# Peptides against a protein of PDB entry 5FRP: the designs that were tried, part 74

Target 1, 225 residues: chain A of PDB entry 5FRP
Amino acid sequence: VEWTESIPQIIATREDISKELNQALAKTFIDSDPRVRRTSVMIFNKVPVTEIWKNITNKAIYTSLLHLAREKHKEVRELCINTMAKFYSNSLNEIERTYQNKEIWEIIDTIPSTLYNLYYINDLNINEQVDSVIFEYLLPFEPDNDKRVHRLLTVLSHFDKKAFTSFFAFNARQIKISFAISKYIDFSKFLNNQESMSSSQGPIVMNKYNQTLQWLASGLSDSTK

## One batch from the design tools (peptide; made by RFdiffusion4, then SolubleMPNN)

Design b2_p16_3_s1 (from b2_p16_3, 7 letters changed)
Fold by OpenDDE base, seed 2:
Structure b2_p16_3_s1 (fold): chain B 225 residues (1-225), chain A 16 residues (1-16)
Amino acid sequence: as target 1 above (225 residues)
Amino acid sequence: KTELEDFNEIIKKLEE
């Protein structure tokens, strides 16, 4: 555990020990102690994506990271899901595709499919987390249409059939969420108008507003935590 | 009730 905790610092400072580091990390990702596995995952969060790609060259490490999305230990699994989604997004934004990193990209490109396949576990907590990371990292809000479409196509290009099915289901939920948000905004505007608040409709709108807030709070993981 | 069912119920109430 202590050794694993020091790895982020080592990656940042020592390029010459890359081989040994890769060998060690490959083992720590499959360690029997969940704390060791957790610290291994945290490396991908603490180290800049460019440094990860530069220093972590063993494909088995990336494969193991993806495998932890189905980890039995809840905390490790949750951390892994967030980590791999963020890592995917950062990689798309910052890492160029080269001949040398092609094999790693082949693994990383499966992250969206890996995440969408988690819906089939039919666990509410997992579903919520997957929804959250998709919204935050995989398909974030992008006002530029070209960038948005490009990201979408990139994500979809490596989907298996099951992932596509989950994707369409998720999109249906997004439409509903969008509708709810729109209503929330309308209600908020109404509530901010003093004349409207004093009307007979005031309490009704307030109730609907609160319901909308509760729903949004339950379905949208607080991006601020 | 699935989370989806709860959501649908809320949306229905908001549409009223």
Scores: peptide ipSAE 0.007, ipTM 0.400, DockQ to the pose 0.080; fails the geometry check
Fold by OpenDDE base, seed 4:
Structure b2_p16_3_s1 (fold): chain B 225 residues (1-225), chain A 16 residues (1-16)
Amino acid sequence: as target 1 above (225 residues)
Amino acid sequence: KTELEDFNEIIKKLEE
């Protein structure tokens, strides 16, 4: 009987601690100091996803996390983009959808759209990062067809029109990249053959090769940025 | 104690 009586107190204490934590975190995510914001984001990286979902229940925190994707501070923004993508993936893999966490999932489900919308900023560095996290976390390589399709559908299910547009553009770009790489290989083989290079087709192939390289390079961010 | 230090402690607690 005594242990039963202690349970509510323990729960209450835990809830109180959780409440305080959530209140504190909500503030730190919007703190003027980038270091504080960074540290806040790092919680989502360092703490297991299950514990995050358990202990962070304030929706504002998750919303704030997503907003940091457009943060002016580069380091915080980059960290946030990686973090939210990873968190999304981990959540899909490890967190069940329940009635209790529905409101949080509604926010988390917007992460893909949030990321794809970053393409409209038209920043090469951001674009590259978004590309990276998409391949790493949002739509990772999955040999199981059912899982792959399910993930894809999940990602797309909450897209707005802009996200769809960027998604299709991204896919189109990927196809082009793949094609370009293939052509690059072909051109390289051709160029390595002296006889072929000395032929009348040599200059033509060289031009195409250069165009291919230029196209590939145009997708790269400014390393000085 | 800095705010950052507080957060570090929080993170550690959440990792337990």
Scores: peptide ipSAE 0.026, ipTM 0.687, DockQ to the pose 0.014
Fold by OpenDDE base, seed 3:
Structure b2_p16_3_s1 (fold): chain B 225 residues (1-225), chain A 16 residues (1-16)
Amino acid sequence: as target 1 above (225 residues)
Amino acid sequence: KTELEDFNEIIKKLEE
């Protein structure tokens, strides 16, 4: 009997804890101290995605997380970018879309756009980080064609105009890089053949090889080229 | 400092 009477109190306590948690987190995400903001972001890294979705119900927290991608403090910003990308990927993999979590999904679905829009800041370090998280979390390597296409369509379905522009630029760059690498391999094979090097084409190929290397060295960090 | 302590307590509760 005493145990049964304690259950409502426990449930109430949990609800109270949840409410307090959400209120506290909402404040810590916008705290003036970068250390506090950093710690707040780390919650999304340390706690399983399923538990985050269950316990963090205040949409303002998620919105605040996304806004930190453009904050002034470099370390917090970098952490946030990685965190939100990973969180997005994990959410797609583990969280079902329901009526109850619709409002949160509406925010989470903007993460790809948020990330792609960072290219417009025109910061090399940010661009590199965005490239990294796109490859690792947003559009990871997937051998299954159906899964790959589905993920791509999911990512693109919520893009704004700017994100689309950035996406196409990024994709174009990837195509160019792939092409360049392919040519590099061909050139390398050619250069390793002594007979070919002795031909009239030798110097031409060498020049193209050098140009390709130079382009690769300079272009890999550029999100717009 | 106080806010950080409160936060750490919250995190511990979530891990439980």
Scores: peptide ipSAE 0.022, ipTM 0.641, DockQ to the pose 0.013
Fold by OpenDDE base, seed 1:
Structure b2_p16_3_s1 (fold): chain B 225 residues (1-225), chain A 16 residues (1-16)
Amino acid sequence: as target 1 above (225 residues)
Amino acid sequence: KTELEDFNEIIKKLEE
């Protein structure tokens, strides 16, 4: 009987602790010290996704995490981009959608759009990082067709117009890169053939080869022109 | 520094 009477107090205490934790964390995400903000982001990397969803219930924290994708501090921004992408993937894999977590999912579901919108910053380093996290976490290699399609549809289902535009541009870029690589191989074969090099086409192919190399070297994250 | 310490404590609590 005594333990039953203590249960409400224990629950209340836990709620209080949770509230205090969420309040404190909300402050650390907007701290003026980049080290504090970095540490805040690291929570999402160090703590299992299930525990994050259980203990972090303040929407402002998740919103703040997403905002850090545009952080001025490079290290914090880079960490945030990786963290949110990974967190998104882990959430999709491990967290069920319920009525209780609906509001948080509404925020988390915007992560793909948030990431694709970073392409509009037109920063090569950011573009490369976004490309990386897309392939690693957002749209990872999946041999199972059903799972792959399901993931793709999930990602696309919450895209805004800008994200869709970026997505199509990205795909177009991938096609161009693939084509360029193919041409590089062809040019290399041509250049290695003595007979071909001695032909009138030799200088022309060499020029095209150099152009292709220059294009590839300019970065895989270049916008489609 | 004080905020960082507080944060470390919070992280430890979340990991438990």
Scores: peptide ipSAE 0.022, ipTM 0.670, DockQ to the pose 0.013; fails the geometry check

Design b2_p16_3_s2 (from b2_p16_3, 5 letters changed)
Fold by OpenDDE base, seed 1:
Structure b2_p16_3_s2 (fold): chain B 225 residues (1-225), chain A 16 residues (1-16)
Amino acid sequence: as target 1 above (225 residues)
Amino acid sequence: KTLNEEFNEIIEKLES
């Protein structure tokens, strides 16, 4: 009987602890010290995704995490971008969608849009990082066609208009890069052929080759806007 | 408390 009577108190205490923890975390994410904000982001990297979803129930924490992607402090911003992308991927793989976590999923589902919208900042470093996390976490290589399509549809299903624009621009850029690489190979083969090099086309192809290399070298600097 | 100590405490609480 005494044990049964203590259960509500224990549950209440745990709820109180959880509430206090969430309140404390919410404050750390908006702390003026970048080191504190960094530490807050690192929690999402150090704690298993399942435990994060279980214990962090305050929506403001997730919202704050996403906002840090545009933070002034470079190190915190970069960490945040990597962290949220990884967290998104892990969540898709390990967290079931339920009625209880629906509101959190609504926030997490905006991570792809949040990342693609960073292209509008027109910062080369940010663009490179976004490209990296897209290939590593958002749209990773998947040999299973059904899984790949499902992931793609999941990512796209919550895009805003700006994210879609960035997405298509990114894809267009990739197509151009692929084409440029193909041309690079063709030009290289041509230049390695002595008969071709001795022809009137030799200097022309060499020029095109150099232009292609320059374009490829600057490819990561291309804006998706 | 140091930042590291606070961080560790938070992690421990989240993992419990």
Scores: peptide ipSAE 0.024, ipTM 0.616, DockQ to the pose 0.013
Fold by OpenDDE base, seed 3:
Structure b2_p16_3_s2 (fold): chain B 225 residues (1-225), chain A 16 residues (1-16)
Amino acid sequence: as target 1 above (225 residues)
Amino acid sequence: KTLNEEFNEIIEKLES
């Protein structure tokens, strides 16, 4: 643990990390002690993305990081999920694709698929976390249409079949939510108009409004509404 | 399983 905790400082102070250090670090990611694994993951949070790419050249480290997303230890798993999502986003923004880093990119490009595949675990806590990191890091809000499409295509370009399936399911849910919110707004506007509310449509809209609220309050899980 | 079958299963899981 103590040795692993020193790694961020070492990376910050040294231009080059030896192959031996990379090999040692790779072992910490698969250590039997969850504390060691946690500390290893934290390296990716404490060290700038550019320095990570520069100094961590052992592909096994990245592969091991991704595997921790399915780790039994909850704290380590949750940390890993957030870390890899953020790392993916930062890498897309800051790291150029070169011949030298191609092998690492091949691993990093699987992060979206890795995350979307977590939906198959059918754990509500994991699902919620995956939803969160998707919105925050994988497919963040982007007002520029071209940038948004480019990011989307990048994310999808390395999906496996299972990831596509979960992606479509997720998007289907988003569409439903968006539709519900849109209707909620429309209903609210209608109800704020006294003339409209006094019309024959008033009670109908009120009922729909209440149904929408109920659906939203129920966790947005009813596909039949 | 077909993609459609998997899709339906995932939707069901996500909605539960």
Scores: peptide ipSAE 0.016, ipTM 0.396, DockQ to the pose 0.170
Fold by OpenDDE base, seed 2:
Structure b2_p16_3_s2 (fold): chain B 225 residues (1-225), chain A 16 residues (1-16)
Amino acid sequence: as target 1 above (225 residues)
Amino acid sequence: KTLNEEFNEIIEKLES
C-alpha cells in the first residue's frame, strides 16, 4: 500500500518510469488486498492523463484496470468505474492516436463496451453508476453537433454486440424516463389547479401522479445499500 | 417481474 501511494509522486517528478516500476505497478492491480487495488486505481485519478500515457507503458495495467470494473469489492469497483470513464474521456480529449500508443488505445477503446456490459449484471447500484458516468464522461452534453456526433461514433465504433444491445436498451429507458417526467409535470400542474382537482378527473390524476413518482423512484438505487 | 416489465406496465397505465 505504501509503495503504491508513492507512485503518483514518482510519476509527477520523473520523466521516465522504468520497466520495473511498470511491472511492479501491474502486480498491485491484482493484489489480494483491496486497499492496494484501490490505491492503484487512484493513480489514474491523481496523475494527469498525459503523464499516465507517457509513463505507464505496460498494457497489463490498463487491462487490469478494466477488469476491476467487475471487482467484488464494492468500493474498488465503484472507484474503478468512475476512474476508467473519466480516463477514457480525458484520453479522447488530450491524447493523440499514434503508432506508438496504438496497443494502449486498443485497450482504452474497449472502455465504453466494458461499461455498457455492466448492465448485464442486473445490479441497480451498478446501473446507476454506469448511467452517471455515461452522461458525465462518455457522452457528455455537447452543444456542437459535429463534436457530439463524432464522440458518439467514436464510442460506438468499438462496441461489441452486447454493448450495442445495452446501448439501445439504455436509450429506450431514457425515452421512457423523459416521458414519465413530462407526465409528472403535467400531473403536477393539474393537481395545483383547484378547479381541476374538484373535477371527476382529480382522483385519477392523483393516482397516476403517485404511480409516476413510484416508477421514477424505482429506477434509482437504494442509497442505503 | 423484471424492472423493465414493471416499467412497461406502469407506462401502459399512464397512457391509458
Scores: peptide ipSAE 0.021, ipTM 0.490, DockQ to the pose 0.083
Fold by OpenDDE base, seed 4:
Structure b2_p16_3_s2 (fold): chain B 225 residues (1-225), chain A 16 residues (1-16)
Amino acid sequence: as target 1 above (225 residues)
Amino acid sequence: KTLNEEFNEIIEKLES
């Protein structure tokens, strides 16, 4: 743990990390101690993306990072999911595709698929986290249409079939959520009108309102789970 | 049922 914690500083100060250091770091990602794995993932958060690409040349490290998205340890998994999404976004923004880094990019380009494939675990907490990182890092709000489309195409270009399926399902869900929210607003307006509530439609709308709320709530993870 | 399936069922009920 202590050794791994020192890595960010080393990477920040040294231009080139030795092959041996990369090999050692690769081992920390698969360490039996979740704390070690956590610390390893944190390197990607603490070190600038440019320095990571420069100094971490062992492709096994990147592969291991992606694998931790399915980590059993909740904290490590959650950290990994957030980290890899952020790292992907930062890489797209800051790292040029070259012949030298092609092999690493081949791995990094699978991050979107890796994330979308997490939906198949059918875990509400994971789903929510994936949703969050998609909006924050993978497909962030971009007012420039060309940039937005380019990002989208980049994300989709390396999707496997399962990721595409999840992507479409996610989008479909978003549409449905939007619809539900719209209905919620309509029902709320109706319920706020006393005259409307006293009408024969009052109870019906109230019921629909409750159903809508229940539906919306069902999509939210219980923070206690 | 997947979360999506549950959502779909509820939405269908709301539309009906």
Scores: peptide ipSAE 0.022, ipTM 0.497, DockQ to the pose 0.094; fails the geometry check

Design b2_p16_3_s3 (from b2_p16_3, 6 letters changed)
Fold by OpenDDE base, seed 4:
Structure b2_p16_3_s3 (fold): chain B 225 residues (1-225), chain A 16 residues (1-16)
Amino acid sequence: as target 1 above (225 residues)
Amino acid sequence: KTLNEEFNEIVKKLEE
């Protein structure tokens, strides 16, 4: 574990040992110890994206990173999901597509599909995390329309049928959530008005409020799990 | 080779 923690600094200082580092690092991603795997993933967070692309040339490392998204160890999996999403976004922003890095890009371009496929696991915690990284890294808010469309097209260009299905389901869910929140606010305002509560509509709105709250709550992950 | 052995080899190279 300790030596793996030193890899970021080593990568930054010495290009001549890159081959050996790549070989060693490839092994750490598949190590039986979750701590080793975690530390390996952290390299992608601690080292600038440009340096990663420059020094990590073994495609197996990137493939292994993506595989960790479905790992049984919760902490490693969660870290991996965040890391790969961020790395994808940073790569799109900072790394030029060249002939030399084509093979790596072929792997990196599958990150969106990999993430969207996690919805099929039907785990609320995973779903919440995937939602989060989509909003933060994959499809972030972008005021420039051209950039936004370009990003969207890039993300979708490598989707399989399952990923597309998941994508549409996600969007549909978000629309419903947004609508529900809006209604929740309206209901709350109504319920805070004593005159409104005393009306014939009072009980009806209360019922709708409770239903909305229940629906919203059911879609949220349990932080205690 | 163990990961530790590989690391040691890398460290040795860095010291050169």
Scores: peptide ipSAE 0.021, ipTM 0.547, DockQ to the pose 0.010
Fold by OpenDDE base, seed 5:
Structure b2_p16_3_s3 (fold): chain B 225 residues (1-225), chain A 16 residues (1-16)
Amino acid sequence: as target 1 above (225 residues)
Amino acid sequence: KTLNEEFNEIVKKLEE
């Protein structure tokens, strides 16, 4: 743990990280102590993405990072999921694809699939976290249509069959949520109008409002957190 | 060698 914590500083000060350091770091990701693994993951959060790509050249490190998404230790797993999602996004934004980094990109390109496959674990906490990182990092808000489509295609281009299935299921859920929210807003507006409330439609809308609220309470909380 | 020992050796090399 102690020496691993020094790695970010070393990477920041040195452009050339030795093969030996990479090998040592690779070992920390598979260390039996979850604290060591946690600290190792934090390197990806503390060091700029460009410096990571320059200095961490051992593909085993990246592979190990992705493997930690299914870590039994909850804290390490949660950290890893956030870290890899963010790292993926940053890499797409800042790292060019070259012949030299091709092997690393082959691993990084599997991050979306790795994350979507976590839905099959059927854990509510994991599902919530995956939902969160998808919205924040994998498929963030992008006002430019071309960029948005490009990002989407990039994410999908390396999906396995299971990831595709999860992706479509997720999208279907989001559509339903969006629709429910829209209805909620409409119903709320209707109910705030005294004339509308006193009309024959008042009780009907009230019932629909309550149903919508109940549905949102059961499902929306999991998707936004 | 422990990981710490290996690390220390690497750090020393980097400082040279």
Scores: peptide ipSAE 0.029, ipTM 0.536, DockQ to the pose 0.010
Fold by OpenDDE base, seed 3:
Structure b2_p16_3_s3 (fold): chain B 225 residues (1-225), chain A 16 residues (1-16)
Amino acid sequence: as target 1 above (225 residues)
Amino acid sequence: KTLNEEFNEIVKKLEE
């Protein structure tokens, strides 16, 4: 653990990271001690993405990182999910695709599929986390249409069948939520009008308003709805 | 070799 904790500082200080360090790091990702695995994942958070790509050349490290998304230790798993999503986004923004890094990109390009496949675990906490990282890192809000479409196409380009299914389910859910929010706003406006509230429609709208609130409260984390 | 031994070797190389 102590040695693993020193790795970020070593990477930050020295650019000549040896093959030996890569080999040692690869072992830490599969260590039996969850603290060691956690520390290994944290390297990807503490070291700039450009330095990671430059110094971490063993593809097994990246593969192992992705596998930790399904590991048994909750804290490590959660950290890994956030880390890999952020790393994916940062890589898309900062790392060029070259012949030399092709093999690593082949692994990194599977991160979206890896994340969307986590929905099949059918765990509420995992679903919520996946929703969060998708919103924050994979498909962030982008007002520029061209950039938004380009990111979307990039994310979808490496999906497996299961990931596509999850994606459409997630997207459908988002559409429903947005629609519900829109209706909530309309209902709220109606309820703020005293004349409207005094009408025969008043009680009906109030009921719909309450139903909408209940649906929003219960359904926001459900990836299957 | 233990991880500790491996890291010790790496550190020694980095100090050269």
Scores: peptide ipSAE 0.024, ipTM 0.512, DockQ to the pose 0.010
Fold by OpenDDE base, seed 2:
Structure b2_p16_3_s3 (fold): chain B 225 residues (1-225), chain A 16 residues (1-16)
Amino acid sequence: as target 1 above (225 residues)
Amino acid sequence: KTLNEEFNEIVKKLEE
């Protein structure tokens, strides 16, 4: 009976500690030092998603994480974009929606919109990163049709108007890229055939080949940037 | 406590 009487005190102490930790962590996300902000984001990468949801209960932390997607510091921003995308995917896979975590889910559900809205910055480096995290985390390859559709609907269900626009534009771009790659292959095959290359069509196909390569390359960010 | 100290405590607690 005596040990039972100590439980409320222990729980209260743990709650107090948790509150203090959350308050401290919330401050680190908005710290003026980018190294501090970076380290804060890394917590979401190092700690299992289930433990994050359990221990980080201050919604301001999640809001701050999402805000860092537009961070001025490049390294912090890039880390944040990857982190939030991965966290979103892991949360969908491992965290149940309950009444208690509803407010946090309301924030997490905005991650897809947050990411797609980054396309409006019109930065090639950011665009490539967003493309990457979409394929890796938001809409990953899924051979099961039902699961694939369910994930898609989940992602779309919380889109704002701008995110929808970006989504459709992205899909259109993918179609164009696929077409370009197909043509590249065709042109390459043609050029590898000596008889075809010696024909009157040889120079024409060579030109188209080069144009296709240039177009494909233009979609890539400068590696030196 | 400094912010760094608080942060380190947080990380330690979360990684356990």
Scores: peptide ipSAE 0.062, ipTM 0.709, DockQ to the pose 0.013

